# Ledger of designs, part 3: peptides against a protein of PDB entry 4GMN

Target 1, 375 residues: chain A of PDB entry 4GMN
Amino acid sequence: RYANITLLALVTLASIGTDFQETLVKGNQGSRESPISAADEEWNGFDDADGDAMDVDQKSSSGEDQEEDYEEIDVKEDDEDDDDDSITSEMQADMERVVGADGTDDGDLEDLPTLRELIQTAVPQLIRLSNLPIDSDESLTIQSHALSALNNISWTISCLEFANGENANIHNAWYPTAKKIWRKTILPILEADSADLKLATQVTSLAWAVARVLHGETPTDGNPHRKFISLYHSSKQQAGGNSNSIEEPEDPFQGLGVKCIGVVGSLAHDPAPIEVNREVGVFLVTLLRQSNNVPPAEIVEALNQLFDIYGDEELACDKEVFWKDGFLKHLEEFLPKMRTLTKGIDKRTQPELRTRADEALLNLGRFVQYKKKHA

## One batch from the design tools (peptide; aimed at target 1 S158 R356)

Design b1_p8_5_s3 (made by RFdiffusion4, then SolubleMPNN; from b1_p8_5, 4 letters changed)
Fold by OpenDDE base, seed 1:
Structure b1_p8_5_s3 (fold): chain B 375 residues (1-375), chain A 8 residues (1-8)
Amino acid sequence: as target 1 above (375 residues)
Amino acid sequence: SLPLGPAP
């Protein structure tokens, strides 16, 4: 009885976290200037001054008027208003405030009571449940559901804008909790060195969500970046041996390899120790050099992480790692390989992967040009 | 399987 109630509560908390994430993504799609625009404002380097008017010869082929009488199939849109009544009016009101909050108040989550209870009451329970001794299939199930709930909540919060002091109240409330998730949930699971790839995928997804907010302020005790790099390599060795047991996720960006790259990339941001940044940067650049044996989605993620880590020339990692270790040469040598890789992705079978690869290729060209001007 | 929320 108690186990079933706990399981139902964990499923409900994980659903709530997903529904919040979807609502944030839908709300932010209405205001989404693409994340390309924030990178384009600081990238003062692409003067579109060369208006070479390519004369596109408009061959006016006058093809004949075949009036094919398309019968209007009156597809009744059954508006299945699946009013997913899972979002309480209180949760919706908190979400509307988060999307509309001009983040000037260093205040407590007084105006966000549902989010406050989620962070202050629910998350500390989930941390306890995720860190129980595993002595039964029931305890393993509880851990998996607690990790799923922590993942969904942490991803949702990581989708909030915190740049320029936006949502500072939420950031300040989340920050100590995120560090607690890291130290009490993520690190103990990583240190247990389990052969369970499902558990490894869950903890790595959670670690990425947490690290997307904490960046280089993520606790460095026990060198977690090396553990995720080791996990990346171990995951590749296991995939080669037992092809029958791991359904590759249908989404290429949900793979354990991509998640490991996302975690270590996020951990390498300023103010990360220069040696942590170097070890991660060398790992990412090494993936590009070995790209013939690396999934395209992992290459896209590794490029994005390299742009984010080394985009700012004022950071200590630019001088002490990027320039000192000669990363520009490796990025420039990778450009023709990235063009070949991107062109090899079929737009009809993998549209998302192709779009993200086309964007990463464009950004790689711009990034290499930017760094050459600032050399 | 609970949907692991979409990576943003």
Scores: peptide ipSAE 0.016, ipTM 0.713, DockQ to the pose 0.171
OpenDDE base, seeds 2, 3, 4, 5: peptide ipSAE 0.007, 0.009, 0.011, 0.009; ipTM 0.567, 0.656, 0.714, 0.658

Design b1_p8_5_s4 (made by RFdiffusion4, then SolubleMPNN; from b1_p8_5, 4 letters changed)
Fold by OpenDDE base, seed 4:
Structure b1_p8_5_s4 (fold): chain B 375 residues (1-375), chain A 8 residues (1-8)
Amino acid sequence: as target 1 above (375 residues)
Amino acid sequence: SLPLPPAP
């Protein structure tokens, strides 16, 4: 009885998250009906203005080689459980400011109380349910539904505009919760190294939704980008061998490979560590070099991630990775292959994939021209 | 990148 009520509640939360996303996507489409005139808008890079560059004064103290004894620092498990109540109080204060801001259209004001209850009341319970010991098919079903609900909520929030301080109160309320989902839900499931491709697809979808908000501020503990790159390669090996291929999703962009690319691309944005950025950038460029064996949707996503990561020339990753590792040459050599790939997609059978490939091809041409002008 | 629809 309680399990059936819990499952019904989880299905209801997942449905609310989907309906809310559909509403936001329709709202954003209504404002973006300015025809993207395919006119000669020169690619000007990405002006991410909010890079408050904390001046890490690298005081290079050349201190001598004292062999200081490895005292076992008894890492007190600081009961970081006390910070959980502080996060809920800050989230509440920021959401009270969103609901009090007279400037949002009357439609968005009605949904803000629901969003507050989703973040403050539902998400902490969903995190707890996703971390329950798996001891039965019932506990596995509860975890799957909790992950689906977290995914739909996280995707919905990741569809909001946060550029230029837009929706800052929602961003501030979500940001600590997104880090909690990452540390408490995503990392433990990735570390468990499960052969369950369904679970891997669910956690990777959630990880992408979370990383689309956190970007390079996503916790780098345990090098999660390497886990998603490993998962990408493992998924390709399994699809070739066992006829229990999970039916390839009807949508080519819902594949585990696309989701892995989306996660690692998002993790590599500034202020990500330069080595994380390099490993991801090399992975993405390697997919383009091996494009004969890569699904077109994964190529489209890998290109978009490369544009988003390396679109700003002021970022440290431009000099230290893009130019230093010679990525421009690989992108230029890929242009004729991308033209052939895009033209090979049937507009009648795969209209969305063709549209997104035509866009990615256009952007690749612009990006290569931009980088050549700024060399 | 374009928002993916939520997992069904």
Scores: peptide ipSAE 0.023, ipTM 0.763, DockQ to the pose 0.461
OpenDDE base, seeds 1, 2, 3, 5: peptide ipSAE 0.021, 0.021, 0.021, 0.006; ipTM 0.756, 0.753, 0.756, 0.601

Design b1_p8_6 (made by RFdiffusion4; failed a check: the pose's geometry)
Pose (drawn by RFdiffusion4):
Structure b1_p8_6 (pose): chain A 285 residues (1-30, 108-237, 251-375), chain P 8 residues (1-8)
Amino acid sequence: RYANITLLALVTLASIGTDFQETLVKGNQGDLEDLPTLRELIQTAVPQLIRLSNLPIDSDESLTIQSHALSALNNISWTISCLEFANGENANIHNAWYPTAKKIWRKTILPILEADSADLKLATQVTSLAWAVARVLHGETPTDGNPHRKFISLYHSSKQDPFQGLGVKCIGVVGSLAHDPAPIEVNREVGVFLVTLLRQSNNVPPAEIVEALNQLFDIYGDEELACDKEVFWKDGFLKHLEEFLPKMRTLTKGIDKRTQPELRTRADEALLNLGRFVQYKKKHA
Amino acid sequence: SFEKTGPR
């Protein structure tokens, strides 16, 4: 039963996690009662995956179970985070997911992040999941072991398809948990790291630049948020952004539209947004 | 409040 009974079940649950994304797209061209697949995924499939993700690992075979269990959690969490939850959008699905997303973080991402050593493959897997979960949690994400510091250290140290880089994952997840209403100091650290990435953009891969700019726009674009005054202005983030604008223009034009298009068009939007961003706040004390 | 262009 081993090869069939356990591994097959996980790979299939993960595929179900992937393909539910197509239901969302096709469903649009036309209490999760209307979405039984999603209802079953959250209430039934996910609790067992959190359990499997936790357990040793005493042996290599259970090393594979953990990995596959993390793959399924990843695919589900990602697909779900492909929904718009800003404002009141998709509120039914948000309430069904949010507590579970907190559990995945506390019971799965956090214990694994506790033992630093040793894997890159596994370190990559947890960051991908943590990025997916934090895209929904938005600074409501738990601040316990000061996880942003770990993901920040993971970025620099793992320095030794542009958007699949682990560094992009570190920027995204740390950037997502630093939105309001996060601890103002947690925000200060993450914001400092994201800005430092620009000041020292001399060697940062272009995709990581685009993600850093999107994360910053996503965080400090509301003057009512304490962190806009408490960090963005208190630490003068505005100067680095104004200084980076010329540097950002040349790197964007340094990208071959023909090889490859997506990064180029994506970077064009970031500079565009970067310019608009430098104006809006320039207008606000 | 500030808003971006393009996806999301």

Design b1_p8_6_s1 (made by RFdiffusion4, then SolubleMPNN; from b1_p8_6, 4 letters changed; failed a check: the pose's geometry)
Amino acid sequence: KFTRVGPR

Design b1_p8_6_s2 (made by RFdiffusion4, then SolubleMPNN; from b1_p8_6, 5 letters changed)
Fold by OpenDDE base, seed 1:
Structure b1_p8_6_s2 (fold): chain B 375 residues (1-375), chain A 8 residues (1-8)
Amino acid sequence: as target 1 above (375 residues)
Amino acid sequence: KFTRIGPS
């Protein structure tokens, strides 16, 4: 009973996240088309397939009213509150740093009560549900649905514009919660080193959505960028061996490889540690060098990340990584390969991939010219 | 600063 109610609540929360995303997208139709594609398609994972109606034969066993004394599982609030207070104090100090000089916007979502309840009431419960011990198929199902709900909420919020101080109230309310999702949900699952590609895909999608808001302010504890780079390589090794079609998602941009690139690219933005930026930058440039064996969608994402990370000549990563490690030469050498790759994509069968590749090729030419002018 | 064309 509780599991079915929890499952229904999680499905409802994930649906609210999707409906809220659609509502924000419809409201934002006056502004630039954000890449919504990564958030909308993940709801297709509800294959209604296993409607095996187990005929639970109603054996009316008149079992006696044992008042099972519901021992109040005194969930000892083990005083692990010290770690939550330290994280909360760090999150609050980080929030106070991100809250610009108009310190009246306490992330008070008074005008957005549904979003407030999603962030303040639903997300903390979803974090708890994602951290349950996996001891049954039911607990695994609960974790998967909690991750899906967190993913949809996080993607929805990541589709908002924040770059010029737009939606600052939402940003300020989300920022500490996004860090909590990272520390309490994403990191523990990444540390468990599960061979489950479904779980890895879910946590990587969630990590990308969270990192699209936090960028280089994403917690660097345990070097998560290396874990996602490792996951990228591991996913390529598994796809080559077993011709058991894990159906590559019909959308080439929903692949685990694209998601890994999106995460590590987002993590590498300023103010990320320069060595994190370097390791990610080298990874991305290495994909371009090895492009003959890399899916076109991953090349598009890797290029977009490189443009966004290294687009600002005033940032430390421009001098210490981009110029020092000779990235311009690799981008110039990749231009003719990108032209060939883009022309090889059939506009009829893969129209989106072709459009995004044409844009990435255009931007690559512009970026190389820009960097040569600002050298 | 460089800005790409297309969705962010």
Scores: peptide ipSAE 0.558, ipTM 0.960, DockQ to the pose 0.863
OpenDDE base, seeds 2, 3, 4, 5: peptide ipSAE 0.555, 0.550, 0.546, 0.557; ipTM 0.959, 0.958, 0.958, 0.960

Design b1_p8_6_s3 (made by RFdiffusion4, then SolubleMPNN; from b1_p8_6, 4 letters changed; failed a check: the pose's geometry)
Amino acid sequence: KFTRIGPR

Design b1_p8_6_s4 (made by RFdiffusion4, then SolubleMPNN; from b1_p8_6, 5 letters changed)
Fold by OpenDDE base, seed 1:
Structure b1_p8_6_s4 (fold): chain B 375 residues (1-375), chain A 8 residues (1-8)
Amino acid sequence: as target 1 above (375 residues)
Amino acid sequence: MFTRIGPD
């Protein structure tokens, strides 16, 4: 009885975190439709010059196509409006306030009661459940569900804009909790060195969501970046051996390799220690050099992380790592390989991967030009 | 500062 109630509560908290994420993503898309005023720049037409009219006469064969009377099977779309109204009116009101909040108010979540309850009441319980001694299949199931709920909540918060002091109240409330998730949930599981790739994928997903908010302020105790780099390499070795490969996720961007890159990239942002930044930067650049054996989605993520880490020339990592370790040369040498890689992705079978690779290729060209101008 | 084009 208690186990089933705990599992139901954890599934509900995981659902709430997903539904909240989807609604925040939909809300942020609606605000970016500022009508780019089509500036009427009259791009002067290319002169339609020489019209040589090659006349090729191909004949009229008259095939009598038979009208096969396809009976309209009136498939009643049962609109099962499964209005799974899982979004409480209070959650919806909190989401509307988060999207509309001018970020001027100090860390008081008075106006965000549902989010406050998630951060202050639910998350500290989920952290406790994720740290239970694993002595049964039931305790393992509870840990997995607690990690899923923490993941969904942490991803939801990581989809909020915190740049320029936006959502500062939410950031200030989340920041100490995010550090607590890192120290109490992520580090102990990562240090236990379990061969469980499912658990490793769950903790790495959670670590990425947390690190997307904490960046270089993520606790560096125990050098967690090296543990995620080791996990990246270990995951590649296991996929080659046992046919009990966890089915690679249908989405290339949900792979453990991409998640490891996302974590270590996020950990390497300023104000990360220069040696942490260097070890991560060298890892990412090494993936580009070895790109023939690296999945395209991991290359896309590694490029995005390199652009975000080294995009600011005022940061200490620009001088002490990017320029000092010669990263520009490696990025420039990778441009022709990235063009070949991107062209090799079929737009029909992998449209998202192709779009993300075309964007990463565009950004790589722009980034190389930018860095050459700011050398 | 350089900013990439595309989703975050």
Scores: peptide ipSAE 0.442, ipTM 0.941, DockQ to the pose 0.853
OpenDDE base, seeds 2, 3, 4, 5: peptide ipSAE 0.437, 0.432, 0.432, 0.437; ipTM 0.939, 0.937, 0.936, 0.940

Design b1_p8_7 (made by RFdiffusion4)
Pose (drawn by RFdiffusion4):
Structure b1_p8_7 (pose): chain A 285 residues (1-30, 108-237, 251-375), chain P 8 residues (1-8)
Amino acid sequence: RYANITLLALVTLASIGTDFQETLVKGNQGDLEDLPTLRELIQTAVPQLIRLSNLPIDSDESLTIQSHALSALNNISWTISCLEFANGENANIHNAWYPTAKKIWRKTILPILEADSADLKLATQVTSLAWAVARVLHGETPTDGNPHRKFISLYHSSKQDPFQGLGVKCIGVVGSLAHDPAPIEVNREVGVFLVTLLRQSNNVPPAEIVEALNQLFDIYGDEELACDKEVFWKDGFLKHLEEFLPKMRTLTKGIDKRTQPELRTRADEALLNLGRFVQYKKKHA
Amino acid sequence: SRAARTRA
């Protein structure tokens, strides 16, 4: 039963996590009552996966169960975070997911992050899931063990397809949990790290530059948020951004449109947004 | 517009 009973069930739940994404796309070309697959995934499939993710690990075999359990959580969390939840969009699905997303963070991502050692493969798996969950949580994400500090340290230390880099994952998840209404100091640290990435862009992979610029635009583009004045202006983020504009233009043109296109066109949009961003705030004390 | 998202 072992090879069939347990591993097969996880790999299939994870595939179900992946393929539900196609239901969202195809459904558009034409209380989660209308989405039973999603309803079952959240209410039934996810609680068991959180359990499995927690347990030792006493043996290598259970080392694989944890990994597969993390793969399924990752695929579901990712697919769900592919929905628009800004404004009032998709509110039914947001209420069904948000508490569970908090649980996944507290019960799964956080205990695993507590014991620093040792794996890179596993460290990569947790960050990918944490990035997926924080994309929905947006600073409402729990600030307990000061997780942003850990993911920040994970980025620098793991320094030793451009968008699959672990560093990109560290930027995205730390960037996502620093949106308002996060603790203003948590925001200050994450914002400082994201800006420092630009000041020292001399050696940062281009994809990590694009993600850092998108995370910043995503955070400090609203003058009503306390962090726009309490951090963006108080620490003069604006100067580094104005200084980085020329540096950003050359690196973008340094990317071979023909090999490979996506990063290039994505970086073009970031410089475009970077220019527009330097203007909007330049207009605001 | 809002920021672009990065895919998996």

Design b1_p8_7_s1 (made by RFdiffusion4, then SolubleMPNN; from b1_p8_7, 5 letters changed)
Fold by OpenDDE base, seed 4:
Structure b1_p8_7_s1 (fold): chain B 375 residues (1-375), chain A 8 residues (1-8)
Amino acid sequence: as target 1 above (375 residues)
Amino acid sequence: GPALRTPR
């Protein structure tokens, strides 16, 4: 009885997350003027205006060489389950302030209470259900449904505009919950090193949705970018051997390889550690060099991630990784290969893949020109 | 449920 109620609740939450996306997409289509034909604008990089450069006054304290005797402090892991339930009250107050100030558009106000209940009440229960010990087919089913609900909610929220302080109330409410999903759901499943490609695809999809909001502020503990790179390589090795094809998703952009690229690309954005950025950048550029054996959808995603990561010349990763590691040469050498790849995609059988490849090819040409002008 | 597609 309880299991059936739990499964019904999880299916309902996954449906609400999907219905909420459809509502937001319809709302944003009303406010977005026709996409400016991106064809005629000279791409001048990304203007991330919100770089409030906190001048961290590096006081050069002269380190005197004190040979500190490493007493092996037996760090008792005090499981301070700091259930910092305190964070929920401030976020609730900030959401209530924003709802109270802009009294003009009645439509978005009705969905905010529902979104609040999804973030504050439903998501913590979904995290718990996704992190249960797997001891039965029933517990595996519950985990899969909980991950599906978390994925749908997280993807929906990641489709909101957060640039220029837009939806700041939703961003602020989601941000710590997104970190909790990362630490309590995504990392434990990644550490378990399960050979279940279905579970790996679910957790990687969720990780991408979360990382699309957190970017370089995603927790770097345990080097999660390396785990997703490893998962990418492992997924390619399995696809080559056993014809137990998990049916390649009908949509090329729903493949595990694309999802791995999307996660690691998102993790590599500023303010990610330069070495994390470098390892991801080298991985992405290596895919372009090996493109003869890489699905076109993964190439499209890898290009988009490279543009987003290295599109701003003011970022530390531009100087310390892009220029230092000679990425421009690899992108320029890839241009003729990308033209051939894109032309090889049949518009009749794969219209979406062809459109996104045509766009990525256009952007690659612009990006290479931009970087050559700013060299 | 159906996993949401990656946004276009």
Scores: peptide ipSAE 0.043, ipTM 0.832, DockQ to the pose 0.121
OpenDDE base, seeds 1, 2, 3, 5: peptide ipSAE 0.041, 0.041, 0.039, 0.041; ipTM 0.820, 0.820, 0.822, 0.817; seeds 1, 5 fail the geometry check

Design b1_p8_7_s2 (made by RFdiffusion4, then SolubleMPNN; from b1_p8_7, 3 letters changed)
Fold by OpenDDE base, seed 4:
Parts: C-alpha cells; sequence; structure tokens
Structure b1_p8_7_s2 (fold): chain B 375 residues (1-375), chain A 8 residues (1-8)
C-alpha cells in the first residue's frame, strides 16, 4: 500500500516537472528570437557579465617548514551525518523578499510557491529515495522513478536564464540543492560501477541537468569528468558486442553518448580546474578527429560544448588550453568533414538532427573565424 | 514519465 502511494507520488512529481517545463518553454518562446535571425551578426565571443569574482585575498602566511612526524592517527571518520537539513531560514527569507520587490507580471509569482515546494520539500525526499539500497525490483523501480522526477525538475530549472542575475532567487534556492543532488545521488550511483545502461542513462541525464546550472562550480571530488568519459567509452564497447541493442532512443539527442558529452562539457566551464578543462577539451577534440565512427548527434553536442567552453578569450582556459594545445587547427581540419556529415543527414527522416547539424556547422565557421581574428 | 528532452 505505501509502495503504491510512493510510486504514484513519484510519477506525479515527474509529471509536474514536465508540465512546468512545457509552461516555461511556452513563456520564453515569446522572448527568444530564434538564433537564425542573427545570421548577419559577427560572433564576437561570449561576454561573461558575471566578472565580480570576489578577490579572496589568500594571505600567504609563510609558515615555517616544521617536519613534524605526524603519526597516522587513524581518525575514525565519525560519519557525522551532518544532516545539514539547514534549509537555512535565511535562504527562505531571501526568497520571500525577492517575491515582494520586483513588479514582474502576476503570472510568474503564482509558479514560484510551487517551485519552492518542489525544491524544499520534494527534492530532499527524492534524493533519499534515490539512495535506497537496491535489494528488490520494487526498490529499483522506486530509484528509477525518483531519478526521473529529479531529472525532470533539474532540467526544468536548467532551462531558466541565470545570466546577468536573471532568476537569481531561483538560482540561489536551487544551487545548494543541485550540489546535494550531485554529492548524494549522482556520485554514489557513478561509484557503484553498475553495468545497467538504463540506470547510467538516467543518472547521466540528471548529471547533465545539474551541471548545466553548476558548470565549473560542480564538485570535482573523485574526478567525475573521468567517470563520464569512461562511461562514454564503456557504452560504445557494449553497443558493439551485444546484439541486445538497447533500442537506440528514437531521438538521437537522448543517447547516453550525447548525455556524457553534455555533462563533461558543462563540468569544463570556468571556474573548473584547468586540468579538468584540458582533459575534457582533449576528449571533445578527439571525438571530432574520430568523427567517422561517432554518431552525428554526439558531434553536434561536442561542437556546442567546445563553443561554450572556449567562446571567451578572457578565460584562463583560452590561453592555457585552447591555444597551447592547438585546438584551432583541429577545428579548421574538421570544418570540411562537418560539411560532409551535415549534408549526409536526410532532412526527411531526421529533420531535427539536420537542423542542429546545420546550426553547429554555421557556428563552427563563425568560431574558427573569431579565433583567427583573436590569434 | 517522459524523460525531459535535453532542451538545446
Amino acid sequence: as target 1 above (375 residues)
Amino acid sequence: SRALRTPR
């Protein structure tokens, strides 16, 4: 009886997350001029408006070299389950203040209480349900539904604009919860080394949704970018051997390979550690070099990630990775291959893939031209 | 539940 109520609640939460996305997408379709109308504008890079990096004055205290032979005190990590159930009363109060001040249209205010309840009440329970020991088909079903609900909520939030301080109230409410999803749900499932490609696809979809908000501020503990790169390669090896074709998703952009690329691309954004950025950048450029054996949707995603990561010349990764590792040459050499690949996609059978490939080809030409001017 | 499409 309780299991059926839990499953119904999880299905309902997953539906609410989907319906909320459809509502937000319909609302934003009025304001997003299609990227096609900017056909004549010269791409000048990405202007990172969020340049208020607080100078944390790391006061270099030059403390002396005392070689004290610290005996390995076997500090039992008392797993203080700091149930930091501190949904800090301050975060709740700041959310209440922002709802009161800006005379934004009455429609967006009605959805905010629902989103608040999803973040504060539903998501913590979904995290708990995703971490249950898997000992039965019932527990596996609960985990799958919890991951589906978390995925739908996280994707919906990741569709909001957060640039220039837009939706800052939602960003601030989501950010700690997104980190909790990463640490408590995503990492444990990645570490469990499951051969379940369905579970891997669910957790990678969730990881991408979370990383689309956290970007380079995503926790780097345990080198998650390497785990997703490994998962990408492992998924390709399994697809080649077992004629249990997990039915390739009817949508090419729902493939595990695309999702892995989306995660690692998002993890490589500034302020990611430069070595994380390098490893991801090399992975993405390597996919372009090996493009004859890579699905077109993965190439489209890899290009889009490379544009987002290296579109700003002021970022440390531009000088330290893009130019040092000679990425421009690889992108130039790929341009004729991308033209051939894009032309090979049938507009009748794969219209979305063809449109996205035509856009990625256009952007590749612009990006190469931009980088050549700023060389 | 439909897994939400990647919104790009």
Scores: peptide ipSAE 0.053, ipTM 0.849, DockQ to the pose 0.121
OpenDDE base, seeds 1, 2, 3, 5: peptide ipSAE 0.048, 0.050, 0.047, 0.053; ipTM 0.827, 0.842, 0.825, 0.844

Design b1_p8_7_s3 (made by RFdiffusion4, then SolubleMPNN; from b1_p8_7, 4 letters changed)
Fold by OpenDDE base, seed 4:
Structure b1_p8_7_s3 (fold): chain B 375 residues (1-375), chain A 8 residues (1-8)
Amino acid sequence: as target 1 above (375 residues)
Amino acid sequence: GRALRTPR
């Protein structure tokens, strides 16, 4: 009886997350003027206006080199379950204050209470349900449904514009919860090294949705980018050996390989550590070099991630990785291959893949031209 | 539930 109620609740939460995406997409389509024909805009980089230079006052305390013999104090990790269930009343109050001040249209305000309840009440329970010991088909079903609900909520939120302080109330409410999903749901499942490609696909989809908001501020504990790169390679090895057709999703952009690329690309954005950025950048550029054996959808995603990571010349990764590691040469050498790849996609059978490849090819040409002008 | 399509 309880299991059926829990499953029904999880299905309902996953459906609400989908319905919210549809409502938000419809709302944003009403405010977006006609897509300016992206054909005539020269690529000028990314103006990330949120360069709030945190003045890290590096107080250089020149403390002396006392070689104190650190006795190996067996720090019992007191698992202080800091049940920091302190969804701080302050975050709740700041959300209430922002809702009260700006006379933005009454329609968006009605959906905010429900989104708040999803973030504050539903997501913490979904995190708990995703961490249950898997000892039965029932517990596996609960985990899968919890991950599906978390995925749908996280993807919906990741579709909001947060640039220039837009939706800052939602961003601020989501950000700590997104970190909690990462640490409590995503990392433990990645550490368990399960051969279950369905579970791996679910957790990687969730990880991408979370990383699309956290970007380079995603927790770096345990080098998660390397785990997703390893998962990418492992998934390719399994697909080559066992003719157990895990039915490749009819949508080429729903493949585990695309999701792995999306995660690691998102993790490599500023302010990610330069070595994390380098390892991801080298991985992505290596996919382009090996493109003869890479699905076209993964190439499209890898290109898009490279544009998003290296589109701003003011970022440390431009000088320290893009230029130092000679990425421009690899992108330029890939242009003819991308033209051939894109032309090889049948518009009749794969219209979306063809459209996305045509866009990525156009952007690759613009990006290479931009980087050559700013060399 | 049906997983949301990865939007771009």
Scores: peptide ipSAE 0.056, ipTM 0.854, DockQ to the pose 0.102
OpenDDE base, seeds 1, 2, 3, 5: peptide ipSAE 0.049, 0.051, 0.048, 0.048; ipTM 0.829, 0.834, 0.830, 0.838; seed 3 fails the geometry check

